Peptides against a protein of PDB entry 7K3S. Designs and how they scored, part 19

Target 1, 60 residues: chain A of PDB entry 7K3S
Amino acid sequence: MEELSGKPLSYAEKEKLKEKLAFLKKEYSRTLARLQRAKRAEKAKNSKKAIEDGVPQPEA

## One batch from the design tools (peptide; aimed at target 1 E15 K25 Y28)

Design b2_p27_6_s1 (made by RFdiffusion4, then SolubleMPNN; from b2_p27_6, 9 letters changed)
Fold by OpenDDE base, seed 1:
Structure b2_p27_6_s1 (fold): chain B 60 residues (1-60), chain A 27 residues (1-27)
Amino acid sequence: as target 1 above (60 residues)
Amino acid sequence: VKEEFDKELEELLKKLPHLREKVESLP
């Protein structure tokens, strides 16, 4: 068992860590949602170009 | 698109150095 060689975090340090983790999760979720939107927009552009170029869309 | 996400993630990890260490310690 690796000794958790960290001094026990004070209650205040734990709360500050939770706040930072909540912030990180929020920003990560926001960035992921932007990425997903951008991927959908890229797919829509590529599909529009493929239709314009007369390439048969693969049936879903 | 992926590179912009990776940059935003790196900036977020730079803002939270104590979380970078925890992410780097994940197996």
Scores: peptide ipSAE 0.060, ipTM 0.614, DockQ to the pose 0.049
OpenDDE base, seeds 2, 3, 4, 5: peptide ipSAE 0.047, 0.048, 0.046, 0.055; ipTM 0.600, 0.597, 0.597, 0.600

Design b2_p27_6_s2 (made by RFdiffusion4, then SolubleMPNN; from b2_p27_6, 9 letters changed)
Fold by OpenDDE base, seed 2:
Structure b2_p27_6_s2 (fold): chain B 60 residues (1-60), chain A 27 residues (1-27)
Amino acid sequence: as target 1 above (60 residues)
Amino acid sequence: EKEEFDKELEELLKKMPELKEKVEKLP
């Protein structure tokens, strides 16, 4: 395990890292929610096509 | 505490490009 014991961060550097982490968590959650909506839309398209093509729906 | 925070930040930085690529590949 590399000791990333870099220089002690100043209070201002710690606050800037907290802001970066909060931003990344927000962007991650936004991107994940977009991915989950797209996967649900794809499943809904595939289900609509499977009903139209007479394919049995997978039971929920 | 600091080391756990730096690890969490690094893991998020790693996951962000992978998620962007997965969203761009969505139909």
Scores: peptide ipSAE 0.093, ipTM 0.693, DockQ to the pose 0.119
OpenDDE base, seeds 1, 3, 4, 5: peptide ipSAE 0.085, 0.075, 0.074, 0.065; ipTM 0.680, 0.660, 0.656, 0.650

Design b2_p27_7 (made by RFdiffusion4)
Pose (drawn by RFdiffusion4):
Structure b2_p27_7 (pose): chain A 60 residues (1-60), chain P 27 residues (1-27)
Amino acid sequence: as target 1 above (60 residues)
Amino acid sequence: SYEEEIEEAEEEFEEEIEEAEEEIEEE
């Protein structure tokens, strides 16, 4: 399911690698997706296809 | 505009990723 990224990292290095870069990768694809979808749908109501979003964390 | 907000968000997250990589390399 998950991907084991970071074999030769100590406790703190690995802690920072997983938590920080995962938060950043999430919010990168997340904010990009919220605004990109709002952009296309508001200009003209088009037939949406796919998005991996599921649990929202009150974000606008 | 949505284009401006998207560009600003891309730049912000790229800078934060570079800073987090530098912190990991320093340890």

Design b2_p27_7_s1 (made by RFdiffusion4, then SolubleMPNN; from b2_p27_7, 12 letters changed)
Fold by OpenDDE base, seed 4:
Structure b2_p27_7_s1 (fold): chain B 60 residues (1-60), chain A 27 residues (1-27)
Amino acid sequence: as target 1 above (60 residues)
Amino acid sequence: SYDEKIEEHKKEIEEKMEEVLKEIEEL
């Protein structure tokens, strides 16, 4: 394990990494919300196709 | 599919978040 004994990052570099992390957390939350919408839309399309193909809906 | 591309992009963001967390823990 190479100890990345890099010089202690300056306060400004630490704040830049915190800003980068906050941005990535925001993009993650946005991506997760898109994925959840896409998965709901796929389920709705599959249910619509099953109705159109006359496949008995599994009883709930 | 569109969902597969979003899941891939989610994974890429998770990997970058872990890299930034490691960089912060080393500080």
Scores: peptide ipSAE 0.157, ipTM 0.707, DockQ to the pose 0.285
OpenDDE base, seeds 1, 2, 3, 5: peptide ipSAE 0.089, 0.079, 0.140, 0.060; ipTM 0.659, 0.631, 0.696, 0.613

Design b2_p27_7_s2 (made by RFdiffusion4, then SolubleMPNN; from b2_p27_7, 13 letters changed)
Fold by OpenDDE base, seed 3:
Structure b2_p27_7_s2 (fold): chain B 60 residues (1-60), chain A 27 residues (1-27)
Amino acid sequence: as target 1 above (60 residues)
Amino acid sequence: SYEEKIEEHKKEIEEKMKKVLEEIEKL
């Protein structure tokens, strides 16, 4: 059973990981905002299509 | 879909965040 007793991370290594985490949190927030916009846009398209399909085309 | 691609990318970021947290918490 290999003890994955990796040496305790130095302060500098922990700070680099915290910087990486901060970057990932920023990308997560951007991605979440994109996802929320996509879901809203789909709902808005479905509502417009339901209105368009519900307008009786004037018979020519 | 475009939404599915964004959700997949969100999950990939979550997994990367999890790995970084696990590495920070390694004694």
Scores: peptide ipSAE 0.546, ipTM 0.909, DockQ to the pose 0.292
OpenDDE base, seeds 1, 2, 4, 5: peptide ipSAE 0.545, 0.543, 0.545, 0.543; ipTM 0.909, 0.908, 0.910, 0.909

Design b2_p27_7_s3 (made by RFdiffusion4, then SolubleMPNN; from b2_p27_7, 15 letters changed)
Fold by OpenDDE base, seed 3:
Structure b2_p27_7_s3 (fold): chain B 60 residues (1-60), chain A 27 residues (1-27)
Amino acid sequence: as target 1 above (60 residues)
Amino acid sequence: SYEEKMKKHEEEMKKKEKEVLEEIEKL
C-alpha cells in the first residue's frame, strides 16, 4: 500500500478522484435501480406462482 | 436469482465507493 498519507494532492489529482467518485455513485445508482426492478419482478413472479398454486387445475 | 446477482453487484459497488472515499480522505 503506497502511504498516500504524506503528500497533499495536486488540484488535478483531487479532481480525478472526484470524477472517479462521481462515476462510482452513478454506477451505484444504476445498480440500485436495476435491483429495485429485480425485486419488483421477483415479487410479481411470486404473486403469480401463489395464484397458480392456488388455482385447482381442472381435472381433465 | 437475478436479484441475488444484482445485490452482490451493489455490495461490490459500495465497496469500491468506500475505497475511493478512503483515498480522498487520506488526501
Scores: peptide ipSAE 0.244, ipTM 0.756, DockQ to the pose 0.268
OpenDDE base, seeds 1, 2, 4, 5: peptide ipSAE 0.059, 0.085, 0.062, 0.077; ipTM 0.589, 0.604, 0.599, 0.597

Design b2_p27_7_s4 (made by RFdiffusion4, then SolubleMPNN; from b2_p27_7, 12 letters changed)
Fold by OpenDDE base, seed 2:
Structure b2_p27_7_s4 (fold): chain B 60 residues (1-60), chain A 27 residues (1-27)
Amino acid sequence: as target 1 above (60 residues)
Amino acid sequence: SYDEKIEEHKRKIEKEIEEVLKEIEEL
């Protein structure tokens, strides 16, 4: 395994990476919450359409 | 679809997180 001898990052560079990580985790959480809302909205549309089409709802 | 775009964006963020974690761990 070639040691990619990247120069040891300074304390300031490590803190900058931690800030980037914190930002990315926040964006991930936001994106996940958006995805969950979208999937719920699709299920709610499909349920309304199934009721309108007279198709029995699959029991949860 | 809209959901596919959100999933793609989620995967991009996951990859960027992995890259940042790797850079922190190599230190």
Scores: peptide ipSAE 0.524, ipTM 0.903, DockQ to the pose 0.285
OpenDDE base, seeds 1, 3, 4, 5: peptide ipSAE 0.524, 0.523, 0.523, 0.523; ipTM 0.904, 0.903, 0.904, 0.903

Design b2_p27_8_s1 (made by RFdiffusion4, then SolubleMPNN; failed a check: too like the target's own chain; its pose is not in this set)
Amino acid sequence: EVEEKLEKLKEEIEKLEKEFEELEKKK

Design b2_p27_8_s2 (made by RFdiffusion4, then SolubleMPNN; its pose is not in this set)
Fold by OpenDDE base, seed 3:
Structure b2_p27_8_s2 (fold): chain B 60 residues (1-60), chain A 27 residues (1-27)
Amino acid sequence: as target 1 above (60 residues)
Amino acid sequence: EAEERLKKLEEEIKKLEEEFKKIEEEK
């Protein structure tokens, strides 16, 4: 039995972990929004090319 | 890539949430 007798995190260490978690959640949301914009921009480019090539747009 | 960065962020978030859960269960 490895007692993970990790010293109880001080209040300051707990607050630092909360700050890190909040930062990472913010970076996640920003990265997800970038990915979603990239996927939308790719679809819009493909749609513009299909119109230029005279290909009927797939019905939405 | 944005997808690889997203996955790394998910893994790091999950690890911290598990650390907080252990601290909450010890109360």
Scores: peptide ipSAE 0.422, ipTM 0.858, DockQ to the pose 0.291
OpenDDE base, seeds 1, 2, 4, 5: peptide ipSAE 0.420, 0.421, 0.421, 0.421; ipTM 0.858, 0.855, 0.859, 0.859

Design b2_p27_8_s3 (made by RFdiffusion4, then SolubleMPNN; its pose is not in this set)
Fold by OpenDDE base, seed 3:
Structure b2_p27_8_s3 (fold): chain B 60 residues (1-60), chain A 27 residues (1-27)
Amino acid sequence: as target 1 above (60 residues)
Amino acid sequence: EAEEKLRKLKEEIEKLEKEFEEIEKRK
């Protein structure tokens, strides 16, 4: 772990961290949307058979 | 696979957010 503890991050280093954070947030949102689509497609198929893929069904 | 990827992404996001908060607290 490079301890950010000693040297003030340069403007360029801070911007690089912001870009990385924005990228990770985008990848999170994309992955979440994919998971939600998969769960909806599974529910649409599983209206005939309950296959418990380990996502807690929101109790309606 | 997707859930484990979400967990890892969340952990890495939270780590970077803490690093930013520490940088802001030092200003």
Scores: peptide ipSAE 0.488, ipTM 0.873, DockQ to the pose 0.290
OpenDDE base, seeds 1, 2, 4, 5: peptide ipSAE 0.473, 0.478, 0.480, 0.476; ipTM 0.873, 0.876, 0.876, 0.875

Design b2_p27_8_s4 (made by RFdiffusion4, then SolubleMPNN; failed a check: too like the target's own chain; its pose is not in this set)
Amino acid sequence: EVEERLEKLKEEIEELEKKFEEIEKEK

## One batch from the design tools (peptide; aimed at target 1 L35 A44)

Design b2_p28_1_s2 (made by RFdiffusion4, then SolubleMPNN; its pose is not in this set)
Fold by OpenDDE base, seed 5:
Structure b2_p28_1_s2 (fold): chain B 60 residues (1-60), chain A 28 residues (1-28)
Amino acid sequence: as target 1 above (60 residues)
Amino acid sequence: EEVKKKIEEELEEEEKEIEEELEKRKKE
């Protein structure tokens, strides 16, 4: 347990944490967009396979 | 797909830890 309770962060340390947070939010959004694209591509492949296999598509 | 989900979860946890640390230090 690092005692985060003992020293006030300097202004420079607070700014580094904000920069790290902004970077993480960007990489999160990038990862989420890639995941959502992959899920959409999987759904499209499964739909194509179901049409090829003669499975009736449920109407939307 | 599972690897991207794990990276998404790890990034969300690290974001939360940083936000909680910044919020504690604004109330002091």
Scores: peptide ipSAE 0.069, ipTM 0.634, DockQ to the pose 0.019
OpenDDE base, seeds 1, 2, 3, 4: peptide ipSAE 0.075, 0.049, 0.078, 0.052; ipTM 0.631, 0.605, 0.631, 0.604; seeds 1, 3 fail the geometry check

Design b2_p28_1_s3 (made by RFdiffusion4, then SolubleMPNN; its pose is not in this set)
Fold by OpenDDE base, seed 4:
Structure b2_p28_1_s3 (fold): chain B 60 residues (1-60), chain A 28 residues (1-28)
Amino acid sequence: as target 1 above (60 residues)
Amino acid sequence: EKVREEIEKELEKEEKEIEKELEKKKKE
């Protein structure tokens, strides 16, 4: 579907594009926040295992 | 007219970039 790279977008097509962009920005932020929570939960699990396996934590 | 076409092209680029980043973040 390569048709229309040369036609000005109608008002309705522009509003649809803005709505889609706003939706994608929201889903990006939501997905990023989920990924950050998952990475924090993984680090917390790995730290708990390292304590349980008796590996001396590197002193900060 | 030219300024509207430029804004439309920028919005389409930003949409494609956000879609690529969403796909990348789902694979991580």
Scores: peptide ipSAE 0.076, ipTM 0.632, DockQ to the pose 0.025
OpenDDE base, seeds 1, 2, 3, 5: peptide ipSAE 0.065, 0.067, 0.070, 0.071; ipTM 0.612, 0.614, 0.617, 0.632

Design b2_p28_3_s1 (made by RFdiffusion4, then SolubleMPNN; its pose is not in this set)
Fold by OpenDDE base, seed 4:
Structure b2_p28_3_s1 (fold): chain B 60 residues (1-60), chain A 28 residues (1-28)
Amino acid sequence: as target 1 above (60 residues)
Amino acid sequence: EEELKEVRKKAEEEAEEEAKKWEEELEK
């Protein structure tokens, strides 16, 4: 049954959405941290390869 | 309390499935 657009959410539905939102925010933050680590690791790998290929590293 | 625990458990399961989909999209 599609809940009629316009009924106030029950207490149980509000707590379900609150829990879902909290969990999704936690998982998103974890995944974002993994992605940031992966991008740093890729940059480090590419820098190492450029050194091995004799390409001058840009000075920082 | 039990009904609230079941609702939360189901919300966690649904949220974990959605989070996995987003993880797969961010790893592409």
Scores: peptide ipSAE 0.146, ipTM 0.719, DockQ to the pose 0.048
OpenDDE base, seeds 1, 2, 3, 5: peptide ipSAE 0.129, 0.135, 0.132, 0.133; ipTM 0.699, 0.699, 0.700, 0.703

Design b2_p28_3_s2 (made by RFdiffusion4, then SolubleMPNN; its pose is not in this set)
Fold by OpenDDE base, seed 1:
Structure b2_p28_3_s2 (fold): chain B 60 residues (1-60), chain A 28 residues (1-28)
Amino acid sequence: as target 1 above (60 residues)
Amino acid sequence: DKELKEVVEKAREEAEKKAAEWEKELEE
């Protein structure tokens, strides 16, 4: 069993890693929100095109 | 120098694992 006994991160190194991870999480959340807006805009375009093409929308 | 390199590599692996979890959540 190779004990990957890599030294524990110092307190300062852990805090710096948490700050970097918090920044990365914020950028991922921003990207996800942008993707969800794009997917909604695409569905709205496809719905408008289906109405214009005379296809009956399934009643909700 | 080797000890600082191991600390940086572990911090990178932890960041990459968290990034992969968020990439998976981005594909859902």
Scores: peptide ipSAE 0.103, ipTM 0.644, DockQ to the pose 0.031
OpenDDE base, seeds 2, 3, 4, 5: peptide ipSAE 0.102, 0.100, 0.090, 0.090; ipTM 0.645, 0.642, 0.602, 0.627

Design b2_p28_3_s3 (made by RFdiffusion4, then SolubleMPNN; failed a check: too like the target's own chain; its pose is not in this set)
Amino acid sequence: EKELEEVKKKAEEEAEKEAEKWEKELEA

Design b2_p28_3_s4 (made by RFdiffusion4, then SolubleMPNN; its pose is not in this set)
Fold by OpenDDE base, seed 3:
Structure b2_p28_3_s4 (fold): chain B 60 residues (1-60), chain A 28 residues (1-28)
Amino acid sequence: as target 1 above (60 residues)
Amino acid sequence: LEELEEVKRKAREEAERKAAEWEAELEA
């Protein structure tokens, strides 16, 4: 949408762009936090299975 | 896990593109 580059954005348009930016930053952060929880849950599942199977945990 | 990493990557690329466009529009 290149046609808006020639008109000064109204105050309301600038505030709406800030809200959209804040929403997008929030959704990115939510996705990142979900990924980090999934990785931690998988590591914890693998560690429980290794203990149940009698395999010594690899030292960190 | 791989699907969540791809969704994260796509969300980052879209965020960086749209952020640069909207920051340029806010500074003009």
Scores: peptide ipSAE 0.119, ipTM 0.690, DockQ to the pose 0.056
OpenDDE base, seeds 1, 2, 4, 5: peptide ipSAE 0.094, 0.113, 0.117, 0.091; ipTM 0.624, 0.627, 0.685, 0.629

Design b2_p28_4 (made by RFdiffusion4; failed a check: too like the target's own chain)
Pose (drawn by RFdiffusion4):
Structure b2_p28_4 (pose): chain A 60 residues (1-60), chain P 28 residues (1-28)
Amino acid sequence: as target 1 above (60 residues)
Amino acid sequence: EEEVKEKMKEIKELPEEEQEEAEEELEE
């Protein structure tokens, strides 16, 4: 399910790699998706296809 | 999201040539 990224990292290095870069990767694809979808739907109501979003964290 | 929706309504009301320019400015 998950991917084990970061074999030779100590406790703190690994802690920072997982938590920081995952938060950044999520909010990168997350804010990009929220605004990109709002852009296309508001200009013209088009048939949406796919999005991996599921649990929202009150974000606007 | 509300600001992007307002701006897209304004861009939608423009002629097609002006819409393209307004969309490029919004992406920048």

Design b2_p28_4_s1 (made by RFdiffusion4, then SolubleMPNN; from b2_p28_4, 9 letters changed)
Fold by OpenDDE base, seed 2:
Structure b2_p28_4_s1 (fold): chain B 60 residues (1-60), chain A 28 residues (1-28)
Amino acid sequence: as target 1 above (60 residues)
Amino acid sequence: IEEVKKKMKEISSLPPEEQKKAEAELEA
């Protein structure tokens, strides 16, 4: 890894870093959306099971 | 040769439109 410590980044290096940052932001958002969908699906399974077991669902 | 390498490094730090102008000035 070349130590970028103390050298000004070239234009090409700055644009490459902007592209990498945009990609990472997209993958982060995709991962969060997947996680939120999984949590909602788990809550829906737990609520169905609580109704089937005759346990009152705690009101939010 | 070393001065040309220094100028090429400086040109690489510029925006693409300014790089083209600086390359044209070096040929000139």
Scores: peptide ipSAE 0.056, ipTM 0.648, DockQ to the pose 0.007
OpenDDE base, seeds 1, 3, 4, 5: peptide ipSAE 0.050, 0.048, 0.054, 0.053; ipTM 0.647, 0.634, 0.647, 0.650

Design b2_p28_4_s2 (made by RFdiffusion4, then SolubleMPNN; from b2_p28_4, 8 letters changed; failed a check: too like the target's own chain)
Amino acid sequence: IEEVKEKMKEIKKLPPEKQKEALKELEK

Design b2_p28_4_s3 (made by RFdiffusion4, then SolubleMPNN; from b2_p28_4, 8 letters changed)
Fold by OpenDDE base, seed 3:
Structure b2_p28_4_s3 (fold): chain B 60 residues (1-60), chain A 28 residues (1-28)
Amino acid sequence: as target 1 above (60 residues)
Amino acid sequence: IEEVKELMKKIKSLPPEEQKKAEEELEK
């Protein structure tokens, strides 16, 4: 049995770590939602430009 | 974004076992 020779995290250290992870997950989700919104806005801009330039939209 | 970078730096500064327990608690 490899002794997991790491000092057992105190209860307070575990809770502080959980809070940090919950914050990270929230900020990740917020960033992903921003990226998806930006991608949709860019697609809409490119579609408008393709219509304006008379270029056939690439079939999806 | 800077808050996420700072948080990632604070997580990476934890002992490797603390990081592993953190990841295991995130997968639950």
Scores: peptide ipSAE 0.122, ipTM 0.710, DockQ to the pose 0.018
OpenDDE base, seeds 1, 2, 4, 5: peptide ipSAE 0.104, 0.106, 0.112, 0.120; ipTM 0.684, 0.684, 0.688, 0.704

Design b2_p28_4_s4 (made by RFdiffusion4, then SolubleMPNN; from b2_p28_4, 9 letters changed)
Fold by OpenDDE base, seed 2:
Structure b2_p28_4_s4 (fold): chain B 60 residues (1-60), chain A 28 residues (1-28)
Amino acid sequence: as target 1 above (60 residues)
Amino acid sequence: LEEVKAKMEEIKKLPPEEQKKALEELEA
């Protein structure tokens, strides 16, 4: 039986799709929050090194 | 956020079988 590549998703398949999309959004938000924390930590390290090296911090 | 939104819109444009497969690969 050729699985008709055009069968509309069942209600259950659509709900599973919505759940997976919600999961992907959650994991993305978690990854972004981690990246933002990492960038803040890198800026804090660079600022500490710039103070140690006597370089004036660039005013933001 | 825009990149994930774009990937989600791309997945929505895929045939239903490819949507199922792409979603199964995200749960594995």
Scores: peptide ipSAE 0.112, ipTM 0.696, DockQ to the pose 0.018
OpenDDE base, seeds 1, 3, 4, 5: peptide ipSAE 0.111, 0.096, 0.088, 0.092; ipTM 0.693, 0.696, 0.682, 0.677

Design b2_p28_5_s1 (made by RFdiffusion4, then SolubleMPNN; its pose is not in this set)
Fold by OpenDDE base, seed 3:
Structure b2_p28_5_s1 (fold): chain B 60 residues (1-60), chain A 28 residues (1-28)
Amino acid sequence: as target 1 above (60 residues)
Amino acid sequence: DELEKELKKEEEELEKKVREEMEKRLKE
């Protein structure tokens, strides 16, 4: 008997996967927002340091 | 960056599993 390596997920297993997906989407969005804030803070620090070191800022 | 890539991969895999199982049940 080939164990059906594709037994259809029960309704409860599908709901559990949807809950995991919703959690992952939330944690992904939170991580991305933190990363974007960190990158902006790093650019602002590097710009302040380059002004302090007398390095000409590349015009935006 | 690594945690963001891991979360995205796990999200895509879970979304795929949910979709495939919903499509299978719609054809039964």
Scores: peptide ipSAE 0.104, ipTM 0.683, DockQ to the pose 0.033
OpenDDE base, seeds 1, 2, 4, 5: peptide ipSAE 0.066, 0.066, 0.064, 0.103; ipTM 0.654, 0.650, 0.648, 0.677

Design b2_p28_5_s2 (made by RFdiffusion4, then SolubleMPNN; its pose is not in this set)
Fold by OpenDDE base, seed 4:
Structure b2_p28_5_s2 (fold): chain B 60 residues (1-60), chain A 28 residues (1-28)
Amino acid sequence: as target 1 above (60 residues)
Amino acid sequence: KELEEELEKEEKKLEEEVKKKIEEKLKE
């Protein structure tokens, strides 16, 4: 790891950090949206099991 | 200097948050 702990960042290094930050913000939003969809799908699967065990069969 | 250190801190924080969200997604 080059610890830049003593040199001012060049203009090119600052632009690279801004691009990386923009990429990470995009990947965070994408991952969060996928996680939220998965949690909603899991909650929809567990609620379907609870409804199917609660329907009395009509006696013939 | 302060703005560059803030950008590096925010980048590291977002990298850790992305990793955490990936791990949470793998546990579902």
Scores: peptide ipSAE 0.077, ipTM 0.631, DockQ to the pose 0.047
OpenDDE base, seeds 1, 2, 3, 5: peptide ipSAE 0.068, 0.066, 0.045, 0.053; ipTM 0.616, 0.616, 0.600, 0.600; seed 1 fails the geometry check

Design b2_p28_5_s3 (made by RFdiffusion4, then SolubleMPNN; its pose is not in this set)
Fold by OpenDDE base, seed 4:
Structure b2_p28_5_s3 (fold): chain B 60 residues (1-60), chain A 28 residues (1-28)
Amino acid sequence: as target 1 above (60 residues)
Amino acid sequence: SKLEEELEEEEKKLEEEVRKKIEEKLKE
């Protein structure tokens, strides 16, 4: 890939970069929300197992 | 342009963060 390391980006290249940033910000937010949901579901499974195994949950 | 370089660096950082979050989710 010829890195055009000497030419200013065209208007079209700048708009493409902005579109990529907007896409990545959206995918980041979506992935983070899914990850946080997965971690909450995992904690809920682990707490359910600890109750089933008769381990006294430390009262908070 | 300084602004173009800052945007490219932000794109790269966001790509790495998205990749890291996907990998973290695959380990869970």
Scores: peptide ipSAE 0.077, ipTM 0.634, DockQ to the pose 0.048
OpenDDE base, seeds 1, 2, 3, 5: peptide ipSAE 0.049, 0.069, 0.049, 0.059; ipTM 0.611, 0.620, 0.613, 0.604; seed 2 fails the geometry check

Design b2_p28_5_s4 (made by RFdiffusion4, then SolubleMPNN; its pose is not in this set)
Fold by OpenDDE base, seed 5:
Structure b2_p28_5_s4 (fold): chain B 60 residues (1-60), chain A 28 residues (1-28)
Amino acid sequence: as target 1 above (60 residues)
Amino acid sequence: EELEKELEKEDEELEEKVRKEIEEKLKE
């Protein structure tokens, strides 16, 4: 157990820390959602390229 | 998985920076 080797934060400081942590968790979740969207978009591009490379062009 | 672990480390480092900034403002 790492001893909390600091003076106990005041109530106001703990609330300010909680607000900052809530903001960071929100930005983390937003970044993760963007990443998961990018990874899905990449899979969709790779599937389109596999279809385009497998469709014979109609002879004119 | 690797990028989720990198983001988790960045969140922990940012939490620590925020803690240090609060502790510094309490010593003034």
Scores: peptide ipSAE 0.097, ipTM 0.664, DockQ to the pose 0.046
OpenDDE base, seeds 1, 2, 3, 4: peptide ipSAE 0.092, 0.071, 0.091, 0.089; ipTM 0.653, 0.649, 0.654, 0.653

Design b2_p28_6_s1 (made by RFdiffusion4, then SolubleMPNN; its pose is not in this set)
Fold by OpenDDE base, seed 4:
Structure b2_p28_6_s1 (fold): chain B 60 residues (1-60), chain A 28 residues (1-28)
Amino acid sequence: as target 1 above (60 residues)
Amino acid sequence: LKEELEKVKEEAREERKKEEEERRKLEE
């Protein structure tokens, strides 16, 4: 029986995990904002091509 | 993001491995 005696994480281990979690949340938000900018830029490029190709833009 | 998550998991595995090695050395 592997004793899953999960020793209570030390104060230092808890702070390291909080720092890692804060970093991952920041990188998630940064990545999401980059993805949203990329999708907007792609939509804007596709709209410019559709205007150039003489396709009537669906009015918003 | 996926790579950084994998790094954090690997660091946590290495830390547990070190603790196990230290425990083994204390029981020998």
Scores: peptide ipSAE 0.197, ipTM 0.671, DockQ to the pose 0.010
OpenDDE base, seeds 1, 2, 3, 5: peptide ipSAE 0.177, 0.182, 0.192, 0.192; ipTM 0.711, 0.714, 0.716, 0.662

Design b2_p28_6_s3 (made by RFdiffusion4, then SolubleMPNN; its pose is not in this set)
Fold by OpenDDE base, seed 3:
Structure b2_p28_6_s3 (fold): chain B 60 residues (1-60), chain A 28 residues (1-28)
Amino acid sequence: as target 1 above (60 residues)
Amino acid sequence: LEEELKKVKEEARKERKEEEEKKKEEEE
């Protein structure tokens, strides 16, 4: 029997875990915003190269 | 995640020992 050593977390342990989860959610959101900005910048660079290379843009 | 949970449990064990030691020093 693996004792699921789930001793109930103390109030202080729960608050420290909530703070760590809030920090991780903030860093995740920041990283997603950076990734979305990088994807937009890459699409803009690829569109500029496609215009320079004479490749017709696929119509919307 | 499990390593971070282990660190949080270890810190909470240290805090409880320090509180118990302070309570003994205030009772002497």
Scores: peptide ipSAE 0.233, ipTM 0.708, DockQ to the pose 0.008
OpenDDE base, seeds 1, 2, 4, 5: peptide ipSAE 0.229, 0.218, 0.225, 0.221; ipTM 0.708, 0.702, 0.699, 0.685

